# Peptides against a protein of PDB entry 2AUS, part 34

Target 1, 323 residues: chain A of PDB entry 2AUS
Amino acid sequence: ADIKREVIVKDDKAETNPKWGFPPDKRPIELHIQYGVINLDKPPGPTSHEVVAWIKRILNLEKAGHGGTLDPKVSGVLPVALERATRVVQALLPAGKEYVALMHLHGDVPEDKIRAVMKEFEGEIIQRPPLRSAVKRRLRTRKVYYIEILEIDGRDVLFRVGVEAGTYIRSLIHHIGLALGVGAHMAELRRTRSGPFKEDETLVTLHDLVDYYHFWKEDGIEEYIRKAIQPMEKAVEHLPKIWIKDSAVAAVAHGANLTVPGIVKLNAGIKKGDLVAIMTLKDELVALGKAMMSTQEMIERSKGIAVDVEKVFMPRDWYPKLW

## One batch from the design tools (peptide; aimed at target 1 T205)

Design b2_p16_8_s2 (made by RFdiffusion4, then SolubleMPNN; from b2_p16_8, 8 letters changed)
Fold by OpenDDE base, seed 3:
Parts: structure tokens; sequence; C-alpha cells
Structure b2_p16_8_s2 (fold): chain B 323 residues (1-323), chain A 16 residues (1-16)
């Protein structure tokens, strides 16, 4: 999520009409909810599916979806995309995750040895998915970006870990226990990050959502529920972006592929096959799609399909047809 | 009345 991507300008004269669209900060409360994502603090106990069903009841919604399953006993950061934003969760599935975990060792190990062995698990690890996973149980490589030991108390090791999507912390702890020679198990787990969503001022509970919805509906106070819901654009913050001309927005909103002449600016380092976010010049999410060209090809070429549009989010009427 | 059963509105307890 924290990868600062260079922005390359292709058309420095491109302007945007301030009367068109609805920038993320200027949506009426009902429209903000329709294009919202909650940074939910999932409680321990319920499934991620039960929590989504409760949010739908609390906020009187037809549909919602979560940005990656947490087990019933696991708490913390669960992005929940609302209504018209529901499909934005596909951008969060491949995103990196952070956890705080409590590991219990099955024998006594000197702290220096614990620290040394856990440091060796930074980088590429081989994992086998657990039986409960919908993923086929084949050996696979996953990246551990970092391990930070927070506390060691005898046989209990509290640590922070940043991981590639689909890394199983229970399996990591099992392998650490094997490498220590005593064995280990996962006692507790909290997710502290899911891509751009982290433990910050935007993190809200199910109780907060009940109260904030009540303040809006009964007292007419929209401020709390507005702050509790992030714009859907937050859920694509970590993706490479392509910003398009106002004249291209309506075509993409109708499901047309993005062609090279529609590009105003783009991030560096886009590869063919990457998931990209198509944005307006007002940082509104138009669509997600697959890059059909690299950044370099999108700069050098005057024509061709730049992005195969897979998922449209923007309504067809926010921008006029200018073709 | 809360739309959620109170016993399912669990708070995270710190490991500390």
Amino acid sequence: as target 1 above (323 residues)
Amino acid sequence: MSVIPEHLIGLWKDFK
C-alpha cells in the first residue's frame, strides 16, 4: 500500500469541468454510503459473513462484501465495501496484510535463539494451505515482508508480521516452532492491516455503526456516519492508476475499453496484465481493469487499447458523452 | 434494541 508511484504526465493541458462528477469529498451522505467502504474492527466470535450481514441490517443496505476473510476468533481490520462499491473488494484480495500474533512455544528456548530464528523467516517461505482453505493444498511460496518481535515472556512471543496475500500465520508459527526444535502454536491473532486499511482514526466497531446510524436517522446528524465510511477510492489507493480525460469518462462508465488517447497521466511501472484503477482528474474511481500495455507503451503509442475494463463503478450520467 | 446480539459485539482484548 505504501509504494509511492511516480506520476508521468502525458497531457499537461488537460482540464476537468468542476460541474461534472462527484469527487470523494463532495458526495451527499446517501451517495457517499452507496460508494463507501467501512474500515471495520471485526470482533472476535462471528464469521466475516455474519458481520457483513449485520452491517447490511444496521445501515439498511441491499448488498455488501468484505476485503478478505478473517476467521471467527480473529479480530481487527476488515474492509467492508457497500452497495455500488461492493465489487471494489477484488482490489483488496491481492493486497498485503499485517497481523499481530501471539505464538506459544512448546518448550523453553533462549530469547537470542528465538530472535535469530524468527529473523530467518523474513523473505520467501514455503507453505501448505490448511484443510479449511478453498485453495488447493499444494506447496506454494509466500513472502514475509517483515517480522517485528514486540515482546517475549518465557514461552509466549508477541510479534507483528507483514505478509503477502494468502500467507497463513498459523502455518508460519508452526514452521517457526519446528525451526526452534520445540514446536509452537498460534494462541491469538489480530489483523492490523489490509492493504490501505489499517488501525487508525477510520477504524470503527459494529457498535459505533449502530450509534452513528441512529444519530443520522433520528437526530439528523450525518457527521459521524460520514466519517465512519471511507470513499471507495480508498480501496484502490495501493493500485497503479491511470487518469483520463473528461471526454473519455462516459465511454469507460458505459464499459468501453480505455484507449491511449484518453490518458492524461499515469503511474510508472505498470506492466501488461496488472490490475489498474482508471481515475478521473478529480480522483474519482471510474473502473478497474487489466493493463493491456506497459506504462512505457502507453507513453510511446498514439493509439490502441491501454486497459481492458473489467468492473465499472461510476454511474453513466456523472459525465456527459463527448464522443 | 441493538440489531446485533450484545454477546457477539466482542471487544478485542490486548494480549498484554
Scores: peptide ipSAE 0.009, ipTM 0.448, DockQ to the pose 0.095
OpenDDE base, seeds 1, 2, 4, 5: peptide ipSAE 0.000, 0.007, 0.009, 0.000; ipTM 0.322, 0.440, 0.468, 0.402

Design b2_p16_8_s3 (made by RFdiffusion4, then SolubleMPNN; from b2_p16_8, 8 letters changed)
Fold by OpenDDE base, seed 1:
Structure b2_p16_8_s3 (fold): chain B 323 residues (1-323), chain A 16 residues (1-16)
Amino acid sequence: as target 1 above (323 residues)
Amino acid sequence: LSVIPEHLKGLWKDFL
């Protein structure tokens, strides 16, 4: 998300009709909810699935899905995609995750040694998924992007950690404890970020959602529930983007693959096989797909399939058929 | 604790 990806313009004369589509900022409240994602502060206690079920009940929704499981005892950032946006969570599964963790050491260790050993765990680590994980229990490499020690109080170590998707902080803490020679366990864990979703003004509780829904339904005040729900486009801010002509939008919304002539502008650094977001010139998410070309190939070629469209989000009628 | 420290923002680009 914080990558300012360079934008390469392929067609600088391409215009968009302001009467077509529904830009994220111009959606009526019902449509905003249908294409929404909640940045939920998950409480400790319930499962991520129970919390999603409660959100569906609170907001009277048929469908919702979450952007990566938090264990029952783990609190913090849980993106919950709503209704027609439910499948946008697929963009969040591979995204990096930040946590604040409390590690309890099983013996006394000098602070200098704690700091030195924890610094050695930045980079590539070998992990095995826990027994309760649905993931196949094979050894795998994962990236630890950074470890920042926040506080050391005797045997308690509070730290921030940025990790590759599917890194197990409990396993990391166990290995740190082994490297320190005394052993350790995870006392507490909070997720502070999941891709573009972080602890900011968009973070809301289940209690906030109850109150904000009440203000909308009983008092006619939609402002709070509107602010509590992010547009689905927020959930793809971290992905490389391809912006398409108005004339290509309806075809992609019908499930057609994106061809090179439909591209107006694109991010630099797209590789073949990357997950990409197909956007309108009004920054509306049309679809997610797999890049079939690099950025360079999409610039140099006049024809061919640029993106294999895997998941359409935009309704078929927001843009006219111009083919 | 909600903000990525400024020195870590660079690494967060490779993280997303």
Scores: peptide ipSAE 0.013, ipTM 0.440, DockQ to the pose 0.031
OpenDDE base, seeds 2, 3, 4, 5: peptide ipSAE 0.006, 0.006, 0.007, 0.006; ipTM 0.487, 0.479, 0.478, 0.477

Design b2_p16_8_s4 (made by RFdiffusion4, then SolubleMPNN; from b2_p16_8, 9 letters changed)
Fold by OpenDDE base, seed 2:
Structure b2_p16_8_s4 (fold): chain B 323 residues (1-323), chain A 16 residues (1-16)
Amino acid sequence: as target 1 above (323 residues)
Amino acid sequence: LSVIPEHLLGLWKDFL
């Protein structure tokens, strides 16, 4: 998520009309909520689905969805997309995750051996999903991007771990314990990151949401609830982006595929088959789609389908129909 | 190819 993608400009003269659309920072509060994502601090105890149901009740919403299940006992970063933004969670499902985990060893192991063995789990691991997983049990590879040991206290090992989506930390800890020769179990787990969402000033509790909604509805104070909800565009920050002409926005908002002439600028390193975010020149999310061309093909070609549009977010009326 | 250390492959062969 932290990789700054290079931006290649195709049309340096392309301007945007300030009267069209609703830029993320200029949405009225009701519209901001309709296109919002909460960086929720999920408490331990409830399921991710129960927490989403509570948010819907607290904020009086018809629809919401979460950016990847946390087990009941697991706390921390749970992105919850609201109302018209609900489907943006599909961009967060494949995103990398970070956790802080407490591993308890079932025997005494020298610290140097703990450090050496845990370093061997950086990179590609083989994993089998647990029996309780909704995912079909099959052997699969997953990436462990990094393991950072924070503290070692006898048999208790506190560590930070960055992982590919769908890596089971409980299974990682089990395999570390086997490699150490003593066995281990996961005592505690907190998710500290889900793609672009992390532990920062945007992280809010269910209690915060109750209070902030009350301040808005009873006291007329919008500031707190506005800050507690991120624009849906936050949920696509980790994706490669394609920025389009104002004249192309309404067509894409109607579900038309993006063609090469509509592109103003794009990120480097897009491959055919990648999930991409289609953006306006005001950084508004129009749609998610599948790249049908590489970045290089989108630069070199004058015509053709650049993106197969799969999920439209922008309303059809925010930009004029110019066809 | 970060070769899974051969001893970790052994532990996983017993789980395969």
Scores: peptide ipSAE 0.027, ipTM 0.642, DockQ to the pose 0.018
OpenDDE base, seeds 1, 3, 4, 5: peptide ipSAE 0.020, 0.016, 0.007, 0.019; ipTM 0.595, 0.554, 0.476, 0.541

## One batch from the design tools (peptide; aimed at target 1 K42 G45 H207 V210)

Design b2_p17_1 (made by RFdiffusion4)
Pose (drawn by RFdiffusion4):
Structure b2_p17_1 (pose): chain A 309 residues (1-127, 142-323), chain P 17 residues (1-17)
Amino acid sequence: ADIKREVIVKDDKAETNPKWGFPPDKRPIELHIQYGVINLDKPPGPTSHEVVAWIKRILNLEKAGHGGTLDPKVSGVLPVALERATRVVQALLPAGKEYVALMHLHGDVPEDKIRAVMKEFEGEIIQRKVYYIEILEIDGRDVLFRVGVEAGTYIRSLIHHIGLALGVGAHMAELRRTRSGPFKEDETLVTLHDLVDYYHFWKEDGIEEYIRKAIQPMEKAVEHLPKIWIKDSAVAAVAHGANLTVPGIVKLNAGIKKGDLVAIMTLKDELVALGKAMMSTQEMIERSKGIAVDVEKVFMPRDWYPKLW
Amino acid sequence: SEREELLEEIDEAIAEA
């Protein structure tokens, strides 16, 4: 997921006018929240659905959604997209996820076999692909390991299968997500407590600084997604519901294949929309016309890059 | 207050884990 993509510039002269839109990290606090995402450290106990409901209550929001469900007892990274950026969690499906898990073996197994068997579970699995498994600690029947997986991978099922392969059986004692696409345990990971307090500091004390840092621009959700940057003049057509045509492309990532989920970005690096690539990168460079992206969801409001009559 | 109620609800849900 976190492979740095090469950027290819097709129109080296394209410029963006600062009058239109906002750099993503410079939105007025209200707009920042309307188009924000929270990198939330989900506590054990509540369902992911319940956590989102609490967040809507805390932030007095109309809409919100999480990216990748965590079960009630699972803690860790739970991206929660807010308001107008609610559907941006779609951008996380192609990006992977990472967990730290504690596996309790129902029988004694030599460490040698445990490491050997765990390694064999990398690659593909039926229940999804397992990118990597790293054993952190093996203490008796307890195995602590870090695993990277494709989205929708049930870790409980993976541990169960490892138990079968070892014949002794296995139980997942605990699980914590450490990564969900671009969201990881860094300075943006916040708790529900921080969120309630920072909201108070803003609505009661008038200080926006803390609630601002607790909420990320929605563009964070597409950090690991192939991108196509378009001219200012092309943003309006897309923001108004039109698919993206090739003439509007300024630069794009290498490796885009037809059918790939892509992010359409302004030259300010704001998220305009998510869509499916109808052409490859090379076709987008060589062709002068045609639909480059079948737009599935528009995020940018019509007001930022307006059509003027 | 409303803030205290929200923090207590969160803590109660964690305690019931």

Design b2_p17_1_s1 (made by RFdiffusion4, then SolubleMPNN; from b2_p17_1, 9 letters changed)
Fold by OpenDDE base, seed 5:
Structure b2_p17_1_s1 (fold): chain B 323 residues (1-323), chain A 17 residues (1-17)
Amino acid sequence: as target 1 above (323 residues)
Amino acid sequence: SEVDALKAEIDAVVAAA
């Protein structure tokens, strides 16, 4: 999410009609909810599925989905996509995660040795998925992006860790304990980040959602529930983007593949096979798709399929058919 | 209230952890 991608402009004369679409900041409250994602502070205790079920009850919704399971005992950042935005969670599944973990050591280890050994776990690690995972228990490589020790109190080590999606912190702590020679276990775990979602002013509890929905329905105050729900476009901030002409939007919203002439601007560094977000010039999410060209090929070519459209989010009527 | 009942349901699951 933090990597600023360069924006390359192909058509500097392309304009957008302000009367078409619904920009993320200009959606009526009902439409904002229909295209929303909650940055939920999941409490310890409930499953991620129970939390999604409660959100559906609280907000009177038919559909919702989460951006990656937290175990029952794990608290913190759980993105929950609502209604028409539900499918956007697939952009969050491969996104990096951050955690704060409490590791308990089973013996005394000098602080200098703890720091040295934990630093060796930055980079590539070999993990086996836990028995309770639906994932086949094959050994796999995962990247640890960083380990930051926050506090060492005797046998208790509090640390921040940034990891590739599907890294098991419990397994990491077990291997650290083995490398220290004393063994260790995970005492506590909180997720502090899931891609673009982090601990910030957008983080809300289930209790906050109950209150904010009540203030809207009973008192007519929409401000709180509007602030508690992020636009679905937040859930794709970490993806490479392609911005398209107004004349291409309706075709893509009907499920047509994006062709090169429809591109106004795009991020640098897109590779063939990458998941990309197709955006309007008003930063509305039209669709997710697979890049069929690199950024360079999309610049140099005059024709061809740039993106294989996999998931449409935008309604077909927000932009006129211009074909 | 329905609000209080739903909060109590959430709290009961959190407290049982």
Scores: peptide ipSAE 0.506, ipTM 0.936, DockQ to the pose 0.941
OpenDDE base, seeds 1, 2, 3, 4: peptide ipSAE 0.469, 0.487, 0.496, 0.499; ipTM 0.928, 0.931, 0.933, 0.934

Design b2_p17_1_s2 (made by RFdiffusion4, then SolubleMPNN; from b2_p17_1, 7 letters changed)
Fold by OpenDDE base, seed 5:
Structure b2_p17_1_s2 (fold): chain B 323 residues (1-323), chain A 17 residues (1-17)
Amino acid sequence: as target 1 above (323 residues)
Amino acid sequence: SEIDELKEEIDRVVAAA
């Protein structure tokens, strides 16, 4: 999420009509909710599914989905995509995660040894998924991006950890405990980041959502509920992007594949097979799709299918049909 | 109110954890 992607311009003369579409910052409140994602502070106790069900009740919604399961006892950042944005969670599932964890050691270990051993767990680790995981229990490699020890108090080690999606922190702590020779368990866990969603001013509780929705419906005050819901485009900030001509938007919104002539600008480093976000020149999410070309091929070629469109988000009527 | 009942439902599940 933190890697600033270079933007390559293919058509520097391409302009956008300001009358077409609904930029993320200019959506009416009802439309903003329909294309929204909540950065929810999940409390400890409920399942991620129960939390999604409550959000649907609170906001009177038919559909919602979460950007990656948190266990019942785990608190913190749970992105919840709403209504027409529900499928944007597909962009968040593979996104990196950050946690703050409390590890309890089963014996006394010198602080210098704790620090040295935990540093060895940065990089690639071998994990076996837990029994209760919907994932087949095959050994798999996962990347630990960083471990930052925050505090050591006797047998309690508070640390921040950045990990690849589907890394099990409980298993990591178990392996650290084995490497220390005393054993360890996970006492507490909070997720502090899920891709572009982090602990910031956009983080809201279930109680906040109840109150903010009430202020809108009963008092006509939309400000709080508007701030509590992020545009769906937030959920794709970490993806490579392709920006398209106004003339290509309606075709893609109808489910047509993106062809090379429709590209105005794109991120560097797109590979064939990557999940990409197709954007308007006003940074509206049109669709998610699979790159059929690299960035280099999309620059060099004059024709061909650049993106196989898998999921359309934009309504068909936001841009005129220009074909 | 329906709002208070929903808040109480949330609080009960959180407190039972």
Scores: peptide ipSAE 0.440, ipTM 0.921, DockQ to the pose 0.946
OpenDDE base, seeds 1, 2, 3, 4: peptide ipSAE 0.430, 0.430, 0.425, 0.438; ipTM 0.919, 0.918, 0.917, 0.920

Design b2_p17_1_s3 (made by RFdiffusion4, then SolubleMPNN; from b2_p17_1, 6 letters changed)
Fold by OpenDDE base, seed 1:
Structure b2_p17_1_s3 (fold): chain B 323 residues (1-323), chain A 17 residues (1-17)
Amino acid sequence: as target 1 above (323 residues)
Amino acid sequence: SEIEELKKEIDEIVAKA
């Protein structure tokens, strides 16, 4: 998620009209909410769906969706996309996750052996989805990006783990316990990261949202609710980006595929088939789509479909039709 | 207050689950 992507400029003379669109920092509060994502601290207890229903009730919303299910007992980072931004969660589902987990060992193991064995679980692991998962129960490979042991207290091991999307920490802990020869189970789990969303100053509780909404509606103070809601563009920070001409924005907002002449600048390392974010020169999210060309092909070619547009977010009227 | 009632409802759901 933290890979700084190089930006390649195709058209260094391209300018943007400051009167067109609504950059993330210039959205009125109502529009900001319509295109918002909450970095929610999910409490233990409720399902992710119940928490989304609560956010809809608290904020008087018709639609919302979450950026990847947390089990009822699991707390921490749950991105909740609001209203017109609801579909941006599709960018978060494939994103890497970080957790802090408490593993309880079923026997005594020397600390040096615990550390050595846990380090062997960095890299590719084979998992089977749990019985309660809607995912087909076949063996699959997943990446463990890192394991950081935070504390060892007898049979209790507190650790941070970065993983590929859909890695089951409970299954990881079970396999670690088998490798240690004593067995283990997951005692506690908190998600500390979901793609670009992490434990930071943007993390808010359901109680915070109640208070912040009240301050806006009763006292006219929008500052708190504005800060509690991130722009939808935050939810695509981890994706490769393509920035387009003002003249191409309205066509893409109408659902037209992005053609090569519309590209002003783009990230390096885009491959055919990658999920990409189509952005304005003001860093507004226009659409998500599938790359039909590599970065190199988008540079070298003068024509053709660069991106198959799958999900439009921008309203059709923010930019003029220039075709 | 309506806020206190709403917070209480949230707390009850968090505690029961």
Scores: peptide ipSAE 0.285, ipTM 0.866, DockQ to the pose 0.763
OpenDDE base, seeds 2, 3, 4, 5: peptide ipSAE 0.270, 0.283, 0.278, 0.280; ipTM 0.862, 0.864, 0.867, 0.864

Design b2_p17_1_s4 (made by RFdiffusion4, then SolubleMPNN; from b2_p17_1, 6 letters changed)
Fold by OpenDDE base, seed 3:
Structure b2_p17_1_s4 (fold): chain B 323 residues (1-323), chain A 17 residues (1-17)
Amino acid sequence: as target 1 above (323 residues)
Amino acid sequence: SEIEELKREIDEIVARA
């Protein structure tokens, strides 16, 4: 999520009409909800699917989806995309995750040895997925970006860990326990980050959503529910972006592939096959797609398919057809 | 109230932890 991407300008004369579209900060409350993502503090107890069902009931929604399963006993950051934004969760599945974990050791180990061994687990690790996962139980490599020990109390080790998507913290703790020679298990787990969503002022509970929805419907106060819902564009902040001309927006919103002439600016380091976000010049999400060219090819070429459009989010009527 | 009922139902599902 924190990868700073250079922005390369291809067309420095491209302007945008302020009358077209609905920038994330200018959506009426009903439209904001239709294109929203909640940074939910998932309580321990319910499944991620039960929590999504509750959000749909509380907010009177037809559909919603979550940005990556938390086990029933696991609390913390669960992005829930609403209504027309529901499909944006596909951008969050491959995103890095952060957790705070409590590891219980099955024997006494000197603190210096705990610290030394846990530091060796930063970088590439080999994991086998658990039996309950839909993923084939083959050995796979995963990245541990960092391990920060927060507290050591005898056999209890509290730590923060940043990991590649689909890293199993329970398996990491098991391997740390084996390396320490005493064994270990995961006592507690909280997710503190899922890509661009973290523990901050945007984190809300199910109870907050009940209250905030009531303040809007009964008291006419929309401020709380507006702040509790992030624009869908938040869910793509970690992706490489391509910004397009106003004249290209309607075609992409109709499901046409993005061609090179439609590009105004783009992030550096896009490779063929990357998931990219197609944006307006007002930072509105038009679509997600697969890059068919590198950044360099998109700069150098005058024509061709730049992005194979996979998922359209923008309504077809927000921008005029300019062909 | 309907709000209190919704909050109670949420508390019941959380208590399954």
Scores: peptide ipSAE 0.350, ipTM 0.895, DockQ to the pose 0.834
OpenDDE base, seeds 1, 2, 4, 5: peptide ipSAE 0.313, 0.306, 0.307, 0.318; ipTM 0.883, 0.881, 0.881, 0.884

Design b2_p17_2 (made by RFdiffusion4)
Pose (drawn by RFdiffusion4):
Structure b2_p17_2 (pose): chain A 309 residues (1-127, 142-323), chain P 17 residues (1-17)
Amino acid sequence: ADIKREVIVKDDKAETNPKWGFPPDKRPIELHIQYGVINLDKPPGPTSHEVVAWIKRILNLEKAGHGGTLDPKVSGVLPVALERATRVVQALLPAGKEYVALMHLHGDVPEDKIRAVMKEFEGEIIQRKVYYIEILEIDGRDVLFRVGVEAGTYIRSLIHHIGLALGVGAHMAELRRTRSGPFKEDETLVTLHDLVDYYHFWKEDGIEEYIRKAIQPMEKAVEHLPKIWIKDSAVAAVAHGANLTVPGIVKLNAGIKKGDLVAIMTLKDELVALGKAMMSTQEMIERSKGIAVDVEKVFMPRDWYPKLW
Amino acid sequence: AEEVKEELEEYIDEKLA
């Protein structure tokens, strides 16, 4: 997921006018929240659905959604997209996820076999692909390991299968998600407590600084997604419901294949929309016309890059 | 885990009261 993509510039002269839109990290606080995402450290106990409901209450929001469900007892990274950026969690499906898990073996197994068997579970699995498994600690029947997986991978099922392969059986004692696409345990990971307090600092004390840092621009959700940057003049057509045509492309990532989920970005690096690539990168460069992206969801409001009559 | 859920729910209700 976190492979740095090469950027290919097709129109080296394209410029963006600062009058239109906002750099993503410079939105007025209300707009920042309307188009924000929270990198939330989900506490054990509540369901992911319940956590989102609490967030909607805390922030007095109409809409919100999480990216990748965590079970009630699972803690860790739970991206919660807000308001107008609610659907941006779609961008996380192609990006991977990482967990730290504690596996309790129902029988004694030599460490040698445990490491050897765990390694064999990398690659593909049926229940999804397991990118990597790193054993952190093996203390008796307790195995602590870090695992990177494709989205929708059930870790409980993976541990159960490891138990079968070892014949002794296995139980997942605990699980914590450490990464969900671009969201990880860094300075943006916040708790529900921080969110309530920072909201009070803003609505009661008039200080926006803390609630601002607790909420990320929605563009964070597409950091690991192939991108196509378009001209200012092309933003309006897309923001108004049109698919993206090739003439509007300024630069794009290498490796885009037909059918890939892509993010359409302004030259300010704001998220305009998510869509499916109808052409490859090379075709987008060589061709002068045609539909480059079948737009599935528009995020940018019509007011930022307006059509003037 | 159930205690944590209850404490968080009480805390949020108190702060929004």

Design b2_p17_2_s1 (made by RFdiffusion4, then SolubleMPNN; from b2_p17_2, 11 letters changed)
Fold by OpenDDE base, seed 4:
Structure b2_p17_2_s1 (fold): chain B 323 residues (1-323), chain A 17 residues (1-17)
Amino acid sequence: as target 1 above (323 residues)
Amino acid sequence: SEAIRAALRAFIDAALA
């Protein structure tokens, strides 16, 4: 999520009509909820599905989905996409994750050895998914981006870990324990990040949502519920973006593929096959799609399909048909 | 209503316990 992507401008004269669309910061509260994502602090105990069901009940919603399962005992950052935004979780499922984990060692190990061995687990690791996983139990590689030891207290090791999606921290801790020669288990786990969602001022509890919904519905105070819900555009901040002309927005919102002439600006480093976010010049999410060209091809070519549009989010009427 | 809020909070608390 923290990868600064260069923005390449193709059309520096492209303007946007301020009367068209609904920028993320200018949505009426009802529309904001319809296109919202909650950065939920999932409590330990319930499943991620139970928590999503609770949010639907609390906020009187028909649809919601989460940006990647947390086990019942695992707390922390669970992005929950609401209503029309529900499908934006597709962008979050493959996103990197961060955790704070408490590892309990089954024997005494010198601190220097703990630090040395844990550093060796940065990089590519081989894992077998647990039995409870919805994925086939095949050996697979996963990236550990970083391990930061926060505290060592005898046999208890508190550490921060950044990982590729679907890395099993329990399995990582088991392997660290084996490498240390004493064995280890995961005592506690909290997810502190899921792509662009992290522990920050946007993190809210189920209780907060109950209270904030009450303040809105009974007291007429929308401020709290507005702040508790992030615009769906937050859920795509980690993706490469393509910004399109106003004249292309309605076509893409109708499910048409993005063609090269519609591009105003784009991120550097897009590869063919990448998941990309198609944005308006007002930073509104139009659609998710698969890049059919690289950034370079999108710059050099005058025509062709740039993005195969897979998921439309923007309503068809926010921008006029200009074709 | 405050009664609904209190009931929802109590139900969440009971489900998390």
Scores: peptide ipSAE 0.302, ipTM 0.891, DockQ to the pose 0.113
OpenDDE base, seeds 1, 2, 3, 5: peptide ipSAE 0.290, 0.290, 0.268, 0.279; ipTM 0.886, 0.886, 0.879, 0.882

